# Peptides against a protein of PDB entry 6DSZ: the designs that were tried, part 339

Target 1, 361 residues: chain A of PDB entry 6DSZ
Amino acid sequence: NYVVTAQKPTAVNGCVTGHFTSAEDLNLLIAKNTRLEIYVVTAEGLRPVKEVGMYGKIAVMELFRPKGESKDLLFILTAKYNACILEYKQSGESIDIITRAHGNVQDRIGRPSETGIIGIIDPECRMIGLRLYDGLFKVIPLDRDNKELKAFNIRLEELHVIDVKFLYGCQAPTICFVYQDPQGRHVKTYEVSLREKEFNKGPWKQENVEAEASMVIAVPEPFGGAIIIGQESITYHNGDKYLAIAPPIIKQSTIVCHNRVDPNGSRYLLGDMEGRLFMLLLEKEEQMDGTVTLKDLRVELLGETSIAECLTYLDNGVVFVGSRLGDSQLVKLNVDSNEQGSYVVAMETFTNLGPIVDMCV

## One batch from the design tools (peptide; made by RFdiffusion4, then SolubleMPNN)

Design b2_p29_5_s2 (from b2_p29_5, 13 letters changed)
Fold by OpenDDE base, seed 5:
Structure b2_p29_5_s2 (fold): chain B 361 residues (1-361), chain A 29 residues (1-29)
Amino acid sequence: as target 1 above (361 residues)
Amino acid sequence: MKAEIEAAFSAKVDEEEYLKKLEEELKKK
């Protein structure tokens, strides 16, 4: 009996930061295929806390904090459509990961979307949205007061959704999505009615965006709205303000991941397929009435890292670069560039041994 | 919350007719 010591997966396919272990702890959560690794971010680096085996490849991993919770809960969806909500509990030295909820969200009928599984959470924690199949948007209500709210599907007329997010600052849960039709790529918004179980017209739309528009970033208040990332352009829209930039530097390689640096959405990290790390900056203009509007967008090249599958800003200029193709890294962002013009310094490198080919013998 | 979320995940959406219509539309494109 050769106990094939199953090598632990090292390729990162997702990462998220938040307050999962406590209200005070900053955590880094890393998805490595079927494994979840939980770290506490410390001044000395990453302290491992727990590893959790999942019953499938992690496809979605999102932290969220419902009203009345002191710390974040973790939503996980697997590639086999197993959903769960996890809570961290510590009792003295005993650490447990509690399943708050679980279920299979697979539909018997539906075409799996070519762009894969998308899972999003409303910033106000009113619902989870799932794009699993073309022409369907699954809603999982998170409201505690309405016990009758069950998961349901809403029909999407837009069959080819590229990316979707919930917007911030909306009275009703509002999605913003990039979709493709025969005329090109477009951005649209819908309000999600929990009561009527339908889409209502959203606050804005933008027809004929860049042909390679691939990502939606929901922007927090005070700016609100969304950023649309393309191959050649970055566009901001909030219904009232439109601004687009086409910095030549982003044309060299496709941006594949992003992460918000500032809670107010003034800065974002962008990673491309060449391992270049960028900062997207939202320049604010304060109006005489105290309103904050977007003045300009700027992109700066910070430096080079491993090719990011996911990025997450931790604190104090430290960024985790989760890589599937290369070594994952902790990097520090400096205020001043080095002699090569790089603002990035590698702090720690985590060797990627490659994908564990599950050789089912 | 727990029970409601569990109920939400356990709810079989009896959408077979809707999903059949959608499947037929998806096959026509």
Scores: peptide ipSAE 0.036, ipTM 0.615, DockQ to the pose 0.011
Fold by OpenDDE base, seed 3:
Structure b2_p29_5_s2 (fold): chain B 361 residues (1-361), chain A 29 residues (1-29)
Amino acid sequence: as target 1 above (361 residues)
Amino acid sequence: MKAEIEAAFSAKVDEEEYLKKLEEELKKK
């Protein structure tokens, strides 16, 4: 009897931090192909709580907290377009992952986008947005009483969306996206009307951004707006303020992932294709009227890690570096640099054995 | 290794103070 010890997938393709197991627990959730791993961050380190097998490769994994939930819910979309909202329930020692809602969001028509599946959640939890196909934006209204995830499509004139996020602080759900047309790359915003199932004109646009603009970061209040990350530049726009930096250090390698450190969006981690870890800093200026505006953007090199597919700040300067190409790591950000000038120390390394095709039979 | 991990996670430092100090040190470079 060859116990084929089915090697568990080790390549990380997503990670998120939040309060999934309880309101008080800090969790790290890791997507490894079809597997979801749930950890609790403890004083002793990462404690494994549960592993969940998904019916397909996890393509989107996002935590969100609807109004009146005590803890975060988990949205998952698979590469087979199976969507679910998961809830963690514990009753004594019994741990259950409950499907609050599910649905298949595949369309019979549409060209799958070359940049893959994008899934985003409105910060006010009004809807989930999905860019699955060119020229379509799929909306899943979030309704607590609905166990069936119903979706509808809105036609998007911009056929080649690079990245999209929901903005913070908008009266209506508002998306900000980078798109490409024959004239270059641009940023646009749209309000999403659930009632009319259409786009309305958004608060702002930025034409002719950097040709390699690849990522949108939605910035929380008080700043609001978005950060656009390119190969050569990082730009901020909120409708009223525009700011751009072009730090030479980011030209050396493409930034491929980001994570917000602070709830207020003052600090972000950036990872590039060389495994360099940066901190993006939003410097605030307090106006005489009490408004907070962005004064400047700064990028600082922290050190080197495995090439991140995803990053997530945990607590106490600890960062999880989820890697697909290399070993995943827990790293510590130190205030004092080492002899090499690095602020990053690897605390734990998780060996990546390569892409294990989980043959779900 | 284990002790360093435990020290990193057990140090309930004021996270904002810690990150601010890091930011200040980064700005000195």
Scores: peptide ipSAE 0.504, ipTM 0.904, DockQ to the pose 0.869
Fold by OpenDDE base, seed 4:
Structure b2_p29_5_s2 (fold): chain B 361 residues (1-361), chain A 29 residues (1-29)
Amino acid sequence: as target 1 above (361 residues)
Amino acid sequence: MKAEIEAAFSAKVDEEEYLKKLEEELKKK
């Protein structure tokens, strides 16, 4: 009996922060293939709370707080299309991860998208959206009051969706997505009608964005709208305002991940394929009516880290750098640069032993 | 919530006809 001590996966393929264990606790949740690691963020560092084995590779991991919940729930979708909603429950020293819901969201017919599984949650927790297959958008309603709400597919005319997010501040759930057609890459919005189970025309679109536009960031209020990240450009659009920057520094390597720093969407971390860490800043302009509009976009190089698969701002300038290709890190963002002009200091490094190749022997 | 979302996940809406029509349209392009 060779007890192959199955080495725990070390490559990070997702991370999220929120209030999962309690309303007060700040948590870091890390997806490592089939493993979910749950930490409490403390002044002393990351305190491990629980590790959870999942029945498949985690493809989507998102925290959300439905109306009437005191703490966040966790949505997980696996690469085999098993979905679940998890709740943390503690009773004294007993820690349980409760499955609030589960199911398989696989369709019998559909071409799996080459860009992989995308799962998004409406900021108002009205629905989960899933791009699993080309030409389909699956909606999972989250309404507590309507027991008859079932998951359904909406046809997407745009067959090659690159990235999609729900927008903030929309009366109806509204998606914003980058798609590719023979003419190039474009940005479009759709409103999602739960009642009619269809897309309505969204508030705006932008045809012919940058050819390598790859990521959508939904910007919360007061700015609203979305940021589109490309190879050479970063653009903002909210229906009323369009702004684009093309800082030469981002052209050197492809930005591959992002994370919001400020709840109001004033700052975002960006990570590229060279392990460079950037801050994207949204400069505000206050109007006479008290509305806040975007004045400008600015990108600052903070320093270098491991190549991020995911980034999560924790607290007090501490960032978790989840790496698939290298060692994951806790890094500190400083106000002042070091002698090399870096604002980043590595606090802790988590050795990546590489992907566990499930050699099914 | 639990039963509703489980019902949402488990509801194989008979989308088979819809999905079949979609597949037929995707094959025509």
Scores: peptide ipSAE 0.195, ipTM 0.784, DockQ to the pose 0.011
Fold by OpenDDE base, seed 2:
Structure b2_p29_5_s2 (fold): chain B 361 residues (1-361), chain A 29 residues (1-29)
Amino acid sequence: as target 1 above (361 residues)
Amino acid sequence: MKAEIEAAFSAKVDEEEYLKKLEEELKKK
């Protein structure tokens, strides 16, 4: 019996940064198929803390902090529709990942969406939203005392949702989504009523966005609103202000991932299918009344990395580049460019051994 | 490599100042 030591998965399919192990620790969490890796960001680099085997491929991984929690909780949804909320507990040297809540959110009836599973969390931690099936938006109310994750569906008239996020600064949980119909791609907002289990009209919509609009970024206050990323354009909308840019450099390759750098949403990392790393910059204008408005959007090429499946800014200009197709990297953003005009330096490379071929023994 | 990683993580620079400097350099291109 050759115990083929099953090679650990190396392809990264998700990464998040937050305070999962403690309120003070900065963590990097990496999803590698069925494996969750937890690191602490230290002065010496990434320190591995725990590896967790999941009962399925991780499809969604999001950190969130409910009101009154001292540290972040982790929401995971698997490709088999198993949902859980995880908490890190340490008691001396004993490290436990505990399940605070769990549930299966699979529907018996529904067409799985072609764009895959989308999971989002309301910034105020009122609910989790899931786009699993065409024409349905699943809501998991967040209740601290409930160990069983219960969900309900709200019907979406828009059958082909491309991407969806919760907006910031909304009295009610509000989603913003890109959808496609026979007329093209559009952006719409809905308020989500937990009480009535229905959508109400959202604050704004934008019809006829770019045909290849693929991503929604919810922008924190003070800007609010959303960024819509396409193949040729990047647009901002908050209900009152619209701004669009069409930088030629983004036309060369499709932007496939993003990460917010700063809490106020002034800077974002963007990664494309060629492994180019960009900084999206939101230039502010302070009005005479003290309100902050978006003045301009800029996209700047930082350099080249492995093709990112996910990006996460850590600290001190260090970025984790999670790659599915290539080697994952820790990269440093330098203030000075190298001789090639790159602001990116690879500090560490994590070899991707490719897909684990299930050797049917 | 190890020393560079340690230097990068230990620097504890004012992140906003660091990112502003980067942004300013990017504006010069």
Scores: peptide ipSAE 0.492, ipTM 0.900, DockQ to the pose 0.926

Design b2_p29_5_s3 (from b2_p29_5, 13 letters changed)
Fold by OpenDDE base, seed 3:
Structure b2_p29_5_s3 (fold): chain B 361 residues (1-361), chain A 29 residues (1-29)
Amino acid sequence: as target 1 above (361 residues)
Amino acid sequence: KAEEIRKAFSAKVNEEEYLEKLEEELKKK
């Protein structure tokens, strides 16, 4: 009896970097269908620490650090709407992944959104937001003592949300989202009232953005606001300042993923459907009053990689390229370009042995 | 390859200085 050891999933559907194992460790977390892989970034490369089996395909994987936590916690939502908050705990050689909280956030009524599950965390860790169904925004309040993830829905008038993020630097949790209506695509903001369980008017909106605006990037302070990525344009808006660029180079292929490089949001990685890797640069202007404003946006081609499903900057110019369609890679960003004008060098390639087969465990 | 990987991960480069230098080189194109 050859036990055909079911080949572990190799296609990456999510990745995140943070401090999950300790405050000091830099971790790479990789979602491969139902499998979570945890690595420590070391001087010797990626060291595997733990593998975790999840009871379903990982749909959302986000690190966050609540006030008073020494290290990041991990929020996971599965495609079956099982939510959990995980903590890494090591006691000597014993490694445990502790479930701090869990819950099922499935609704009995609702149309699952065609753009899939979106999960976001407020930068101040006040709540988790979920776009699971059209016309609903689900809120999970974050409370330290709550082992049960309780959620409530807020009705969203905008039925076709494309992407949504929480903004930084907002007094109340504030979402920014791209939505589509019969008139086109628009950007809107809402404040989320946890107390009243409703939306309040957000600080700004932008009607009639690019028709193919597909991604929202929340920009940290000091800039604040959001970047909206389309097929032809990249726009910034923070309520007071609007800036748009239309670099011809991005028209060649659709940008499909992004990752923030700097904690201050000065640099972002962008990946397109052709496996091109870009750096989005936010140029600063220091005002006479000491305020920092966005002067300009620039997009620079770094090179080519596998088609990224997700990107994450590690350290020292090392980027993990998580690929669903191709091999995942560790790539190095070099300061000097090669003979082909590429700043990207593949250091390690992780063979993708096939599509994510939903191995029903 | 292994040595290059080790160099890439072992280089305690000032992250910001490295990224600034990269940005400067990108701007020269």
Scores: peptide ipSAE 0.468, ipTM 0.891, DockQ to the pose 0.868
Fold by OpenDDE base, seed 4:
Structure b2_p29_5_s3 (fold): chain B 361 residues (1-361), chain A 29 residues (1-29)
Amino acid sequence: as target 1 above (361 residues)
Amino acid sequence: KAEEIRKAFSAKVNEEEYLEKLEEELKKK
């Protein structure tokens, strides 16, 4: 009986940073197909804490901290529509990953979206939103005492959603999404009524955005609103203010991932299909009333990395570059550029052995 | 490499100050 030691998956399909193991620990969580790897960021580097096998390919992995939780919880959705909320518990040397809640969110009716599964969490932890099927938005209410993840669908008139996020600073949970219709791509917002299980009109919309607008970034307070990433342009809208930039440098390759660096959303990392790493900068303008508004957007090239599937800023200018197509990396952002004008230095490289071909033996 | 990693993670730099400095340097280009 040759126990073919199944090679561990090496391709990264998701990564997130937060405080999962404790309130004080900074964690890097890495999704590699069916495996979740948990690291603690330490003064000595990444310390592996736990590996968790999931019952399917991880499609969504998001940290969130409900009101009154001391540390982050982890939401996972698999490609088979198994949802769970996980909690890390440690008692001495014993480490347990506790399932706080679980459920299957598959619908019997619906066209699976061609752009895949999107999972988002309301910043105020009121709900989880899922775009699984065309013309449907699934809502999972977040309740502390609910061990069973119950979901309901709200019908979307917009059948072809490209990307969706929850906005920050909204009285009601509010989604912002890019969608495509025969007239082009547009941005729209909806308020989600948990009580009525319906959409209400959102605070703003922007018709006829760039034809290749592909990503929504929800911007936290004080700015609020959203950034829309296209092929040629980056736009900001918050209902009151609109800004657009078209830096020539982003036209060379499609931006495919992003990560917020600062809690206040003043800086973002952007990765493109060529492995270029950018910083998106939100320039602040302080108003006389103490309000902070967006003055300008800038995109600056930091350097080159592996082609990122996901990016996450850790601390001290260290970034994890999760790659599906290439080797994942830990990179350092330097304040000073090298002779080539790069601010990026690869610290560690994690070999990607490629997709685990399920050899049915 | 291990020492460089250790230095990178141990630096306990004021993250905001570090990022501000980076931003300032980027703006000079």
Scores: peptide ipSAE 0.449, ipTM 0.875, DockQ to the pose 0.889
Fold by OpenDDE base, seed 5:
Structure b2_p29_5_s3 (fold): chain B 361 residues (1-361), chain A 29 residues (1-29)
Amino acid sequence: as target 1 above (361 residues)
Amino acid sequence: KAEEIRKAFSAKVNEEEYLEKLEEELKKK
């Protein structure tokens, strides 16, 4: 009996940063197929804390902090539609990952969306939204006392959703999404009524965005609204203000991932299919009344990394570059460029051994 | 490398000031 020691997966398919182990700890969580790795960011680097085996490939991994929680909870959805909410619990030296809630959110009917599973959490932790199937938006109400994740579907008229996020600063949970119809790609918003289990008209829409608009970034207050990333353009809209830039540098390769650097959403990391790392800058203008408005958008090339599947800013200009196709990296953003004009220095590289083909023999 | 990692993570730099400086340098391009 050759116990083929199943080689641990090395390809990263998701990463998030937050306060999962405690309110004070900064954590890096890495999804590697069915494996979740939990690290603490320390003065000495990444300290491994726990590895968790999941009952399927991790498709969604999001940290969220419900009102009255001292630390973040982890939402995971697997490719087999198993949903769970996980909590880190430490008692002395004993570390447990507790399932606070779980459920299967698979539908008996529906076409799985070609763009895959999208999972989003309302910033006010009122609900989880799932785009699993064309023409359906699944809602999981967040209730503290419910150990069973119950979901319901709302019908979407828009059958071809490209990306969707919850907006910040909305009285009701509000989604913003890019969708495609025969006329092109568009951005629309809907309010989600938990009570009525329906969509209401959202605060704004933008018809006829760039044909290759692929990503929505929800922008925190004070700006609010959303950033729409295309192949050729980056746009901002918040209902009152619209801005668009078309920096030539982004046309060279498709932006495939993003991460917010600042809590206020003034800076974002962008990664493209060539491994280029960009900073998206939201330039502020303070009005005489003390209101902060968006003045301009700027994109700057930082440098080159492994091709990112996911990016996450840690602290002190350190970024984790999660790669599926190449080696994952810890990189440092430097204030000064090197001789090649790069602001990025690789600190650590994590070898990707490629996809573990489960050879079922 | 280990010292560089330590320096990178141990520098309790005011992140905002650090990122502002980076932004300023990027704007000079």
Scores: peptide ipSAE 0.465, ipTM 0.877, DockQ to the pose 0.907
Fold by OpenDDE base, seed 2:
Structure b2_p29_5_s3 (fold): chain B 361 residues (1-361), chain A 29 residues (1-29)
Amino acid sequence: as target 1 above (361 residues)
Amino acid sequence: KAEEIRKAFSAKVNEEEYLEKLEEELKKK
């Protein structure tokens, strides 16, 4: 009788920071396969609050705050296409995770996309977008009174979407995506009509981007637009302004994750497949009319960490490095570099014991 | 380590000033 002590999963496959437990609390949420771990960021470090078992591997985990909510809600999509919106509720010592809405968003017909599940939320919380299948964009309208997550599909002409985000500052929900066709990779935008359940022409497009363009970052106002990350280049486009850099340092390893540091989108963390941590800097130029425009893009090497699956900035220069392949870390960004020229110091390391092979005997 | 962690989390630094200073140091390289 081998008591297989069910080892808890340690590999991190997602992390997010926000205000989930309360409006005032800063939380770190960590997805470890089927487990959600909820922490409060405190003056003493990470305090564990709750662990939640999910009905499947977490594929998407995003915090969002609908208008009139005091705290963030959590959207989760599992690898089996179970979607839910979760709320944290505390009543004295009793802590409950409430399912506000749920649904299965699986289609009977469709080719699952090779780049996996992508889930995005409109910054104005009008809808959730899902790229699950080639040639389809699934929309979940966000309605407060609806306990059942209903979705519809919009056909995409672009069959090979690499990454997609909702843009900021758009009157209608607008997606920006990198796609591949026989001519290469391109960036396109579409407005999403909830009423007509169709795409309208977006504000801009960029044909023939870098062949290895892999990520879209939606940039908040005042800049707006998007950053496109490739193997060799980082580009910015907002419809009016285009800027590209090709820093040699990013050619050494593929950037695989990003996280916004500032609410205004002036700084981003980037992680590559070698565990290098970068800061992407958006240099502003203030015009005489008071408009803020992007002057330049800069990439700076901060240091080395575990290979990040996900990154999230907490506060006070503390970053959580979620790793699937290695140990997850809490790292401190220091203003002064060490003797090796690194601005990164590991504060805590969380041992990754590898994939739990659930041998269903 | 625990004290360093506490110091890192307890230092209510002006986040923007801290990041600006980091950015300035990065620009000197």
Scores: peptide ipSAE 0.448, ipTM 0.886, DockQ to the pose 0.911; fails the geometry check

